# Ledger of designs, part 32: peptides against a protein of PDB entry 3WG5

Target 1, 218 residues: chain A of PDB entry 3WG5
Amino acid sequence: LAKNIVYVAQIKGQITSYTYDQFDRYITIAEQDNAEAIIIELDTPGGRADAMMNIVQRIQQSKIPVIIYVYPPGASAASAGTYIALGSHLIAMAPGTSIGACRPILGYSQNGSIIEAPPKITNYFIAYIKSLAQESGRNATIAEEFITKDLSLTPEEALKYGVIEVVARDINELLKKSNGMKTKIPVNGRYVTLNFTNVEVRYLAPSFKDKLISYITD
Target 2, 218 residues: chain A of PDB entry 3WG5 as posed
Amino acid sequence: LAKNIVYVAQIKGQITSYTYDQFDRYITIAEQDNAEAIIIELDTPGGRADAMMNIVQRIQQSKIPVIIYVYPPGASAASAGTYIALGSHLIAMAPGTSIGACRPILGYSQNGSIIEAPPAITNYFIAYIKSLAQESGRNATIAEEFITKDLSLTPEEALKYGVIEVVARDINELLKKSNGMKTKIPVNGRYVTLNFTNVEVRYLAPSFKDKLISYITD

## One batch from the design tools (peptide; aimed at target 1 F125, target 1 (a further copy) P104)

Design b2_p14_8_s2 (made by RFdiffusion4, then SolubleMPNN; from b2_p14_8, 8 letters changed)
Fold by OpenDDE base, seed 4:
Structure b2_p14_8_s2 (fold): chain B 218 residues (1-218), chain C 218 residues (1-218), chain A 14 residues (1-14)
Amino acid sequence: as target 1 above (218 residues)
Amino acid sequence: as target 1 above (218 residues)
Amino acid sequence: GSAGIEIEALSAAK
């Protein structure tokens, strides 16, 4: 019986245009092979709003389920990462990870202080993050509080509050727990029931370009 | 007679945190050598607001004059680049370059369309860019129009409208024309008269990290 | 010119 493929790729670091390229590449590869899903192991402190929005859109346009997996322990889906997760077909978190802290900032001053975003920006992203949560049937109130309170949650809290769908220690547990779950957003207009029975896991390596970028961002 | 040193460095590409690091490194080197000035050859389509603001602050904190030189022909000080220029001690442009197009955007959608910034953001940056222009004795009305009209100017127009101080084809002409000019903002609390008589020009190369970043951003 | 709004975690500034 032809094993269904699940791709796994890692995206680490700041969300940038290059991160978009990574998402696009990884999802495209998985789409081309008609994978059952792609799991993106995400570890990000945040990043650019535009890149984030583009990534969300790319995920939403995916021909296959895109699972955001906040991994490994110590990783976060912070800020932009939360939006990306909320825009995905399924969110998983490893124990010891976090999600949230979505307050938009204009950036950091030279002294490392945060330059606060004007209220309009904040309100824009509140509306946006709430929309993502609502579209995916996730907790829009908590999504808002990720911004308004700069709330950060543990996997257990995030699960409890209906922000995420899975807490898993590794890919195997993720596949096991998510098997039979419906995507929280449609795939090609349909909510898909994930089938991870007898799947082959394929890991996608970062491109040379990706490695170079990661080395520079670290 | 000990030749005064003028450093020249190139900053190309998107304004990011790495661009800040470049500015910081270059200015620091020039400061350490008590250079007469540093000329930053700038070619940027824009970038991050925070990085831009930090760069502006770093320039303003410089112990030596920082001259932004939009170079070579075909280069632009677009968006963030305009702010950086307006925050500098002197702005020069090569023929065939441009400055302006400062309308803040949230970014680009996947289809390449601009995601417009909320009016509050726009207004924030209007106030900011006008402040930079005013502080430097440059045309605040045009600075505003860089945003409100997404105005882009030629060097000749920018000079005419009092946005920039020098039009120069190369470093030699820049030094010649800017010799005896006062900085448009203070250096350590004082407006400095530039002295480019009998200067040694030293070019700073990008670090290995800088080269790597540039290769990735291209 | 994208005045890129960063959505960075306030906590990442530490």
Scores: peptide ipSAE 0.098, ipTM 0.608, DockQ to the pose 0.297; fails the geometry check
OpenDDE base, seeds 1, 2, 3, 5: peptide ipSAE 0.028, 0.043, 0.038, 0.087; ipTM 0.273, 0.295, 0.469, 0.325; seeds 1, 2, 3, 5 fail the geometry check

Design b2_p14_8_s3 (made by RFdiffusion4, then SolubleMPNN; from b2_p14_8, 8 letters changed)
Fold by OpenDDE base, seed 3:
Structure b2_p14_8_s3 (fold): chain B 218 residues (1-218), chain C 218 residues (1-218), chain A 14 residues (1-14)
Amino acid sequence: as target 1 above (218 residues)
Amino acid sequence: as target 1 above (218 residues)
Amino acid sequence: GSDGIELPVLSAAK
């Protein structure tokens, strides 16, 4: 029996237009191979709102399930990372990771202080993050508090409060725990039941360009 | 008599955090040498709002006059570029350039269509751009229309309407025409009269990092 | 520090 393929790729660092290109490339590869799903191992402190929104849209347009996995231990899906996760078909977190802290900022002043976003922008992102949560059947109250209280959650809290779907130590545990779950948003207009019973895991490597960009931005 | 130094540097492409680094580096060099001014030759289709705001702040904190020069012919100070210009001590344009088109967008959809910013964000940037215009004694009505009407102006129109201060074909004409003008915003809390009677022009080159980033982003 | 969501791109309509 031909094994269903599950792709795994890593996205680390700030969310930028280059991060969008990585998401697009990885999802496209997985779509072309008719993968059962793609798992994105995400570790981000945040990044750009435009890139974030484009990534969310790209995920929502995916022909296959896109699973965001906050991994490894010590990683975070902070700010933009939380939005991306909330826009995905399934969220998993490894123990020792975090999610949240979604307060929009205009940037950092020269003294390193945060320039706060005006209320109008903050309110826009509150509405946006709540929409993502509601569309995915996740906790919209907590999603709002990721902004209003600058809340960060542990994996256990995020699971308890219905922000995420899985806590898993590794890819194998993730596949095991998510097997038989329905996607939290539709794939091609339909909620899909994940089937990880007979799967082959394939890792996608960053392109040379991805490596070069990461080297320059780090 | 020791010639007063005027620095000239080029900033081309999208406004990003790297563009901020370029502005910061160039202005810092000019400050360290107690330059009479720095002229930034700007050609941008726009970019990121955060980077733009940081650049504006960096310009406003400059210890020397920062002149934005939309150059060469065919260049534009579009969107974010207009905000940067309006935040500067003097705006010049070469014939055949443009300024304006400041409507904020959330990004581009996958089909290449523009995702419009919500009214709350649009209104914020209207207030912001009007503030920049008012603070610099420039045409705040036109500044608003850069957003509300997605207006773009020629150098001649921009000068006529009091958006910019100088139309110049080259650096020498710019120096000649701007000589004796007061800065449109304060330098170290004071409006400065530009003195370009006995100046040496020094060109700043992009760093290796700047070249590498531009190569990757282009 | 969590890099806050950077505001939308002010790109000129192509």
Scores: peptide ipSAE 0.040, ipTM 0.519, DockQ to the pose 0.681
OpenDDE base, seeds 1, 2, 4, 5: peptide ipSAE 0.029, 0.037, 0.037, 0.037; ipTM 0.271, 0.259, 0.507, 0.495; seeds 4, 5 fail the geometry check

Design b2_p14_8_s4 (made by RFdiffusion4, then SolubleMPNN; from b2_p14_8, 9 letters changed)
Fold by OpenDDE base, seed 1:
Structure b2_p14_8_s4 (fold): chain B 218 residues (1-218), chain C 218 residues (1-218), chain A 14 residues (1-14)
Amino acid sequence: as target 1 above (218 residues)
Amino acid sequence: as target 1 above (218 residues)
Amino acid sequence: GSDGIILEVLSAAK
């Protein structure tokens, strides 16, 4: 039986292989404690596609619901962050956050200009992001437009268009609003109804390695 | 005599040499028309330091006030965007935007990890950002902390700490609130009192090249 | 492959 415990962890900065390790560690802790869910406070400009895809897989393999919460105000789930959100069991956004801008690039030129991804890569990610949206019952048209139009949305727009499930100012409002919601993707083969009645909130701190890498990646 | 015209232009995405060209073009148009000011709606995650420094210089050389407006909600003036803002004649932020995260990096490793800048580079940018803050009568301690603590602020915090001058929901509120304010840096050697009484707002569209580069840099 | 693909809105002031 899931405990009336919700974990909250913060993932901030670029999506890298180390961000995968953070997701894996945080989710594993919450899984081991049979938490009702884990809320990941996400603030990312994006990052590596390989790391993103691995993170999405890790979320999809989670034994508990993983809620991506774009938080605090001013944060974004940009680019890779949008994919991660769309791959999660529930998306919440705080007022004043953003989601989108998912166009893949090969990198940056010496002059700091973007090196565009060839159509084959762009098309791959269009298919991928649409798949994530469809699997989660979210707006696949908008998901595609995150790439094709480099679209970014406010929380209100994202909610209105059916990209996200919750707009909440803080963890308490998130828990209140998401209580009784079904996950947008299965957990262990079933859509889970979230139970945040009489929940203990446990915050996970970054590991020493996470702090060091954040410092190195900051 | 300055015309009762305010230009508004949008600069979105990474700060590159092409972003310099956008700033230069927009400011030049507004200068040629003797506008009361130009408002740059800025949404950037950051970019190249060289381009940033050139943009700051271009703003400082402007014959008219350049207002950096972190807009729309969900936008940020992150990293290079903070330097640009601190180098401008007035900073405004919309609710739900952010400013800060100014730590310089050399780039990204093959694994997507940040390559930290050596202390000499970090110290250079600490001195530089503090200079921008001091020259504009803004909070140099917080400006330093944008680097040393990778600090990001909400509009309310940035206003409270004396990093920015205005919080405004839209252009109309910005014009209303900034009317009668003095620029935080000189224009042609003098601090200008902004006059937004009976102003015509003129929007500048991205050039074809700007759109192409945005598409290439998106 | 997804290797070398960046899905990032660059925040880095160099």
Scores: peptide ipSAE 0.145, ipTM 0.384, DockQ to the pose 0.181; fails the geometry check
OpenDDE base, seeds 2, 3, 4, 5: peptide ipSAE 0.077, 0.043, 0.071, 0.057; ipTM 0.357, 0.335, 0.377, 0.344; seeds 2, 3, 4, 5 fail the geometry check

## One batch from the design tools (peptide; aimed at target 1 A49 A80 I105 I121)

Design b2_p15_1 (made by RFdiffusion4)
Pose (drawn by RFdiffusion4):
Structure b2_p15_1 (pose): chain A 218 residues (1-218), chain B 218 residues (1-218), chain P 15 residues (1-15)
Amino acid sequence: as target 2 above (218 residues)
Amino acid sequence: as target 2 above (218 residues)
Amino acid sequence: SVTHITPITFPTVSS
């Protein structure tokens, strides 16, 4: 009861309805265990807008800070993952990862050709991504360019431009660097200072169902 | 005189990429065997827009008539399934089935809430559903109300209003009533008259991949 | 039960 606990979970692949269930399951475990924070190792090339918006909402309502960590090296928080990151308490990127490229699309034709969205829906997602950035005090100009210019950024660029808060190789380095940082969005109405000294790290294994469904969607 | 081959397949659940694959697989089989028609027993609550548009496209390119049959009783062709029906060569409904209810949404939230679709998406789907209805000679005024009023219709109402062509209890009654009917859209440029005199019915079983994905869904 | 259409998704990005 008198411990400082950080949960670490993994989320890989297309952001779907099932991805929401994962976020909710992991975050719920951390909440019920009074965790200082949960770190989500995120690697996603794309996904659906509805599941992305539900995840962002679940993060906004989280009783504990949610740290989105673009990891491992070579991972990306592209498309839906970018919004999830902008919608969270703190963003960390591992070396060699990517963030951005968030243009909303109606999807993919028989060819694999891109089915673009009406111009106005592009404006809707611009307003939504600007809102997430402003609510978290992040660079909304660059966030808008994730859509309009299909802009993508390395970790160092994302840090310089004020989109993320941490560049870290691993969980330990992430804890060291983010220790003492304020969350970019509130936890239950208050901006919180992260206390990662003398912390117990607990890893949450992805379930059989997680790995299987992810593999199939792959 | 001649022996006419009719294929029958079942397509159930949410409309997704796997559903497009089912439509493509079943239609390709019927095309290669020079079938008079393929009948699809459709039961769907809704699904994704890109896959629905890809299915409508696959049906437009079909070298043989595709008959959408809302079957069994209790089934529906709601949301995305309505567009598939309107985009097909002939529509049949079993007693106690439903068609319509197509108001687009960005999706569902955590607590029963619904994420509204921006007006541009709504107007986009109004134009698209009116177009499918106009191209097939079906009631475009009523098709719009599938969206603007979330209108849903019984089989008897759907026939009366000119959205569908046949009300049938089974495959036997469907072939009998649709024999001699012209297709509502062309097959390779010409509107084909359906010849169901002297008919061999062939049922297509769902593949291993089909069954697995649906068991996981159940 | 009806599930309404979900029209928007995001591109799949490749590294």

Design b2_p15_1_s1 (made by RFdiffusion4, then SolubleMPNN; from b2_p15_1, 8 letters changed)
Fold by OpenDDE base, seed 1:
Structure b2_p15_1_s1 (fold): chain B 218 residues (1-218), chain C 218 residues (1-218), chain A 15 residues (1-15)
Amino acid sequence: as target 1 above (218 residues)
Amino acid sequence: as target 1 above (218 residues)
Amino acid sequence: MVVGIEPISFKTVKR
């Protein structure tokens, strides 16, 4: 029987191979306990595309719903973070957060200028992000514009345009608002109706390694 | 008598000589058991052209239908992966995947910029990819644009344009949808009607070597 | 910070 447990974990910083490890660990813990869901409080400026794609795959292979929550106020799901969100079972944003700006780049020059991605790569990620949006029933046109126009949205705009599902000030409001919602992608082949009635909220702490790496990358 | 067996194997990562060995091994196993088909779950960013061409040849020499399935969600059949798919007996894609971006390159410069292929090479692969599309009755115009426009497509677009045959969420849906379809290229000189009624699905595990190489190339 | 895309490489090996 699914326990009335919802896990909450924080992922902050650049998306890297280590971030994948964090997602994997957190989701695995929640899966093992047969949680109702896991909420990932996400704050990222972006990061590596390869790591991002691996994270999306890991989310979509989850045995339980994975909710991406752009939190706290001032946080963003920028670039890679947007892809991750669009690949998840539900997206929530706190007031004062942002999502978008997904244009791929090769990196930064020595002078700090962006090295533009060639059209091949840009078109690849346009297709990819549109596919994520379409799969999840979210606004594919806006998803494309996250790349082509470097668009960033407020929570209200994102909700209005059908990019996200919930605006919530905190975890309690998120649970309340998302109670009874269907996941935007399947869990084990089925769209799951979230049940957050009488749930225990469990916070997963960052590991020592997580703390150390966060310290190094910050 | 052909056994009601369908093999499933995963090929992930860059297309290399090792990837050829994987295809060869998997197809050979399925051939030996006289399987109804083999499904290759493909997730690749591309790779080597020589390895790609060898893989296409190996597929087209198969004694059984080879189905390329771009899976799981978030996966791609990018660049070399598209060629491989177009050379196969049937293409399927999961929601949230992509196909295309086939422009040949010589490599990457030290600064990460693409070294463009000379026109001679580009034209060679335009002819090659068009030939694969034409042979398989798939959209040759789009195949060309995969190179000339660096086009990438969602599953829905690819299906709409006649690049692929099936969009499926999982293996079971794939089997259901492709049941009764004819292969897009011949098997031993004949177009085969797929029969997935009462099939046993057998998963082929990556060898230890496969795991090791995947670890190294990741 | 923009998604660092590791390049999709389709390398034509000089025969």
Scores: peptide ipSAE 0.045, ipTM 0.305, DockQ to the pose 0.142
OpenDDE base, seeds 2, 3, 4, 5: peptide ipSAE 0.034, 0.024, 0.023, 0.071; ipTM 0.293, 0.277, 0.250, 0.283; seeds 2, 3, 4, 5 fail the geometry check

Design b2_p15_1_s2 (made by RFdiffusion4, then SolubleMPNN; from b2_p15_1, 8 letters changed)
Fold by OpenDDE base, seed 1:
Structure b2_p15_1_s2 (fold): chain B 218 residues (1-218), chain C 218 residues (1-218), chain A 15 residues (1-15)
Amino acid sequence: as target 1 above (218 residues)
Amino acid sequence: as target 1 above (218 residues)
Amino acid sequence: MVIGIEPISFKTVTR
């Protein structure tokens, strides 16, 4: 019986234009093989808003389900990572991870202080994050509070509040728990029921370039 | 039976003089073919006020209906994009998009801070945006608040408040929902009832120049 | 923390 393929790839570090390239490459590979889904193990402190928005768009244009998995324990989907997660087809978190803290900033001053974003920008991203939550049937109130209260949540809290769909210790548990779930946003115009009953897990390795950039940005 | 043509074109990025050229080119092509309408898939963070005003004028001089569609999910009609939308014959938004944040600025300082526009300029654009809203029968109070409160809205909010006319997931849903709607402003002096019952959708590709500029401005 | 690098600008300056 032809096994469905599930790809797993890791994205770690700051969200940049390079991170977009990683998402694009990984999703493209999985699309080409008509995978059942791709799971992105995400660990990010945040990053650039422009790159984040492009990544969200790329995910939402995917021909296959993209599952954001905050992994491993100790990882976070912070700031830009939360937006990316909320823009995805399914969110999972491992125990010991966190999500949230989405307040936009203009950057850091020379003294390390945060340069606050003007209300114009803050309100823009409030609308944006709420839109992502509403589109995906996730808790838009909490999504707003990720910005207005700089809120961060545990996996259990995030699940309880309807921010995420799954808490899983590893890929096997994730596949088990998400089997039969519908994607939170459409894939090619349709909500897809995930089928992980007979799957082959394939890990995508970071490219040499990915390793080098990760080394530089870490 | 002769199929009516609906053109679809994408405009992405900052609103500049080049963006005007794109609007002009796309609308002209659609006019030449006596299209039922042109749908512009718009994704913009904003841009230049002068270019924006020229684009609004070009839309309002169109011989055919111009539909602004904030698309894809994750896109925005921010700042200048909102003005353009409010100047169009019909506004649609995809789930996961945003509209608003229209406060005028003079630019950004070297430290990244916003250079505020003087009251004279702010009041000018308040009057301008309210005029666009009133002319199109859209919510002028909210239009003002896009400036005075730096407000941004989700598609659902924008629809609820009477800022936009349609929420649609894709072009097919947009055509279905907008079928039979009257344009919010006149086309050649008359409000046109959109007829999308038997249409051929034609996509206009960006020119090489468009691709190059997009690459540079991204 | 999301750094909005290209802030949504409505620039009034006509060069």
Scores: peptide ipSAE 0.035, ipTM 0.297, DockQ to the pose 0.108
OpenDDE base, seeds 2, 3, 4, 5: peptide ipSAE 0.026, 0.026, 0.032, 0.024; ipTM 0.281, 0.282, 0.280, 0.287; seeds 2, 3, 4, 5 fail the geometry check

Design b2_p15_1_s3 (made by RFdiffusion4, then SolubleMPNN; from b2_p15_1, 9 letters changed)
Fold by OpenDDE base, seed 2:
Structure b2_p15_1_s3 (fold): chain B 218 residues (1-218), chain C 218 residues (1-218), chain A 15 residues (1-15)
Amino acid sequence: as target 1 above (218 residues)
Amino acid sequence: as target 1 above (218 residues)
Amino acid sequence: MVVGIEPISFKDVKR
């Protein structure tokens, strides 16, 4: 029976293979406990595309709803973070956060200039991000513009444009507002209605390994 | 019980990770003493974006109101300083100060020319600064123009345009004018009405470490 | 070549 449990975990920093491990660990814990959902408080400037795609897949394979919550104020789901959000079952943002800026790059030159991705790569990610948006019933046009215009949105704009589902100041408000919402993508082949009535919120702490990696990568 | 105490501390110079430590220390002291508020006298030409964002987050997580006071005359909340101000519970400026000039850059070339930030980065910070303004009920259009036009404002202009809340010549005038004002962002989820009636003003001195770092970075 | 949807390395962004 679904335990009235919602897990909350934080993922901050660059998206890497280690970030994948964090997602996997957190989601696995929540799955094992038959949680109603897991909320990932996300604050990322972006990262590696390969890791991002793996994270998206892991989220989509989740046995429970994965809610991406861009939190706290000042946080972002930038670049890779946007893809991750668009691949999730529900997106929420706190006031003072941002989402977008998704143009792929190959890196930075020695002079700090961006090494542009070739059109082939850019077009690939346009198709990819549009697919994520379409699959989740979110605004695919804006998703494309996250790349083509390097667009970034406020929570209010993102909500207005149909990119995200909830603007919430904290976990309690998020739970309140998202209660009764359907997941934007299926969970094990079914769209799930979120039930956040009388839920226990359990915070997952970063592992020692997580702390070490954050220390090294930041 | 809320001690009728207002802390005042100075942060001057470039925004760095050390500046974050200063903010954290000062705010923590004020939190521990259940101060009515802390006033940070800010004078900065700007600095690192990462440090700035962390500082904004720290301010927003404060258990007490954090007032950014651009002081003394001749000081500025330039670039990163503007973001910090916009992320705070109340902004005040002294006459003869400035705020704005927020266009992100990657740095300076060997010849001293600005290395421009790519549109991706610029757009990110546009969204970010607009979000800060919107969350605080401040002028988001002007906030955007701080970047797109590299706009700088006088205190009078900033007040007129709804960017800041108070123009004050000194701490006493600031306390007088801001008494009874509501914070522009919540404190622990609630908007707080400032009570500066019969307050003790306590000045926090820079630590020895703060002095050393300022000496090294300036 | 790992396509970096590279973070805005905010570390390198000054302002």
Scores: peptide ipSAE 0.085, ipTM 0.364, DockQ to the pose 0.102; fails the geometry check
OpenDDE base, seeds 1, 3, 4, 5: peptide ipSAE 0.045, 0.070, 0.053, 0.021; ipTM 0.285, 0.356, 0.301, 0.279; seeds 1, 3, 4, 5 fail the geometry check

Design b2_p15_1_s4 (made by RFdiffusion4, then SolubleMPNN; from b2_p15_1, 8 letters changed)
Fold by OpenDDE base, seed 5:
Structure b2_p15_1_s4 (fold): chain B 218 residues (1-218), chain C 218 residues (1-218), chain A 15 residues (1-15)
Amino acid sequence: as target 1 above (218 residues)
Amino acid sequence: as target 1 above (218 residues)
Amino acid sequence: MVVGIEPISFKTVQR
């Protein structure tokens, strides 16, 4: 019986146009092979809003389930990372990770102080993040508070509040726990039940370009 | 029986004079073929007020119904996009999209801060957006608050408040839900009942010029 | 007059 394939890839660092290219490449590979799913191990402090929105769109257009896994312990799906997670088919977190802190900012001043976003921008992203939560059946009130209170949650809190679906220590535990779960958003117009009973895990390595850009931007 | 034609086209990115040209081209094609309607998939963060006002006029002068569809999930009809939507014959939104945040600004300073518009300009656009809402039978109070509170809404909120007419996941659902609806503004002096029972969907591709400009402005 | 929302950078305050 042909084993179902699950791809695993890592995206680490700031969310930029290059991060979009990584998502696009990884998902495309998995789509071409008709994978059961792709797991993206995400560790990000945030980044660009435009890139983030494009990534969310790319995930939602995926022909296969995209699982965002905040991993390893010590990682975060902070700021832009939270939006990406909320836009995905399933969210998992490892113990010792965090999610949230989504208040938009215009940037940093020379002294390192935050330049606050005007209310226009803040309200835009409140609506946006609430929409992502509502569409995925996740806690929209908490999603709003990720902005209004700059709230950050532990995996256990996020699970408890209905922000995420799985707490898992590693890929094996993630596959075990998510087996039989329905995606939180549709894949090609249908909510898919994940089948991780007989799977081959394939790791996707960063391209040389991905490595170089990560090195430059970090 | 000759199938009614519905055109679908996409407009993405900043609202500029080039965006006007896109609207004009798309609507003209649909007019020439006596289409039942044209659906414009809109994803915009905003743009130029002058271009926006011209686009609204072009839509209102259309010989066929123009449906603005905020699509795909993650897209927005932000700022100028909201005005365009409010000026159209029917507004639809996909889940995970947003509408609003219409406060006029003069631009951005070198530090990325917003240069606020003077009260004269703000008041002008309050009157303008209220007029669009009133003419289309949409919520004028909310339209004003898109400016005064820089309000942004989810599709569900926008539907609930009477700002939009349809929430739809895709073109097929949009056609199904909007079948038999009357346009919110007149077409050639008459409110038209949409007939989407036996339609052929035709996609209009961006011109080469459209692609190039989108690439440069993004 | 550009009514635009610029690309907002979501940088979490690196503590």
Scores: peptide ipSAE 0.039, ipTM 0.287, DockQ to the pose 0.232
OpenDDE base, seeds 1, 2, 3, 4: peptide ipSAE 0.023, 0.072, 0.026, 0.071; ipTM 0.284, 0.360, 0.491, 0.328; seeds 1, 2, 4 fail the geometry check

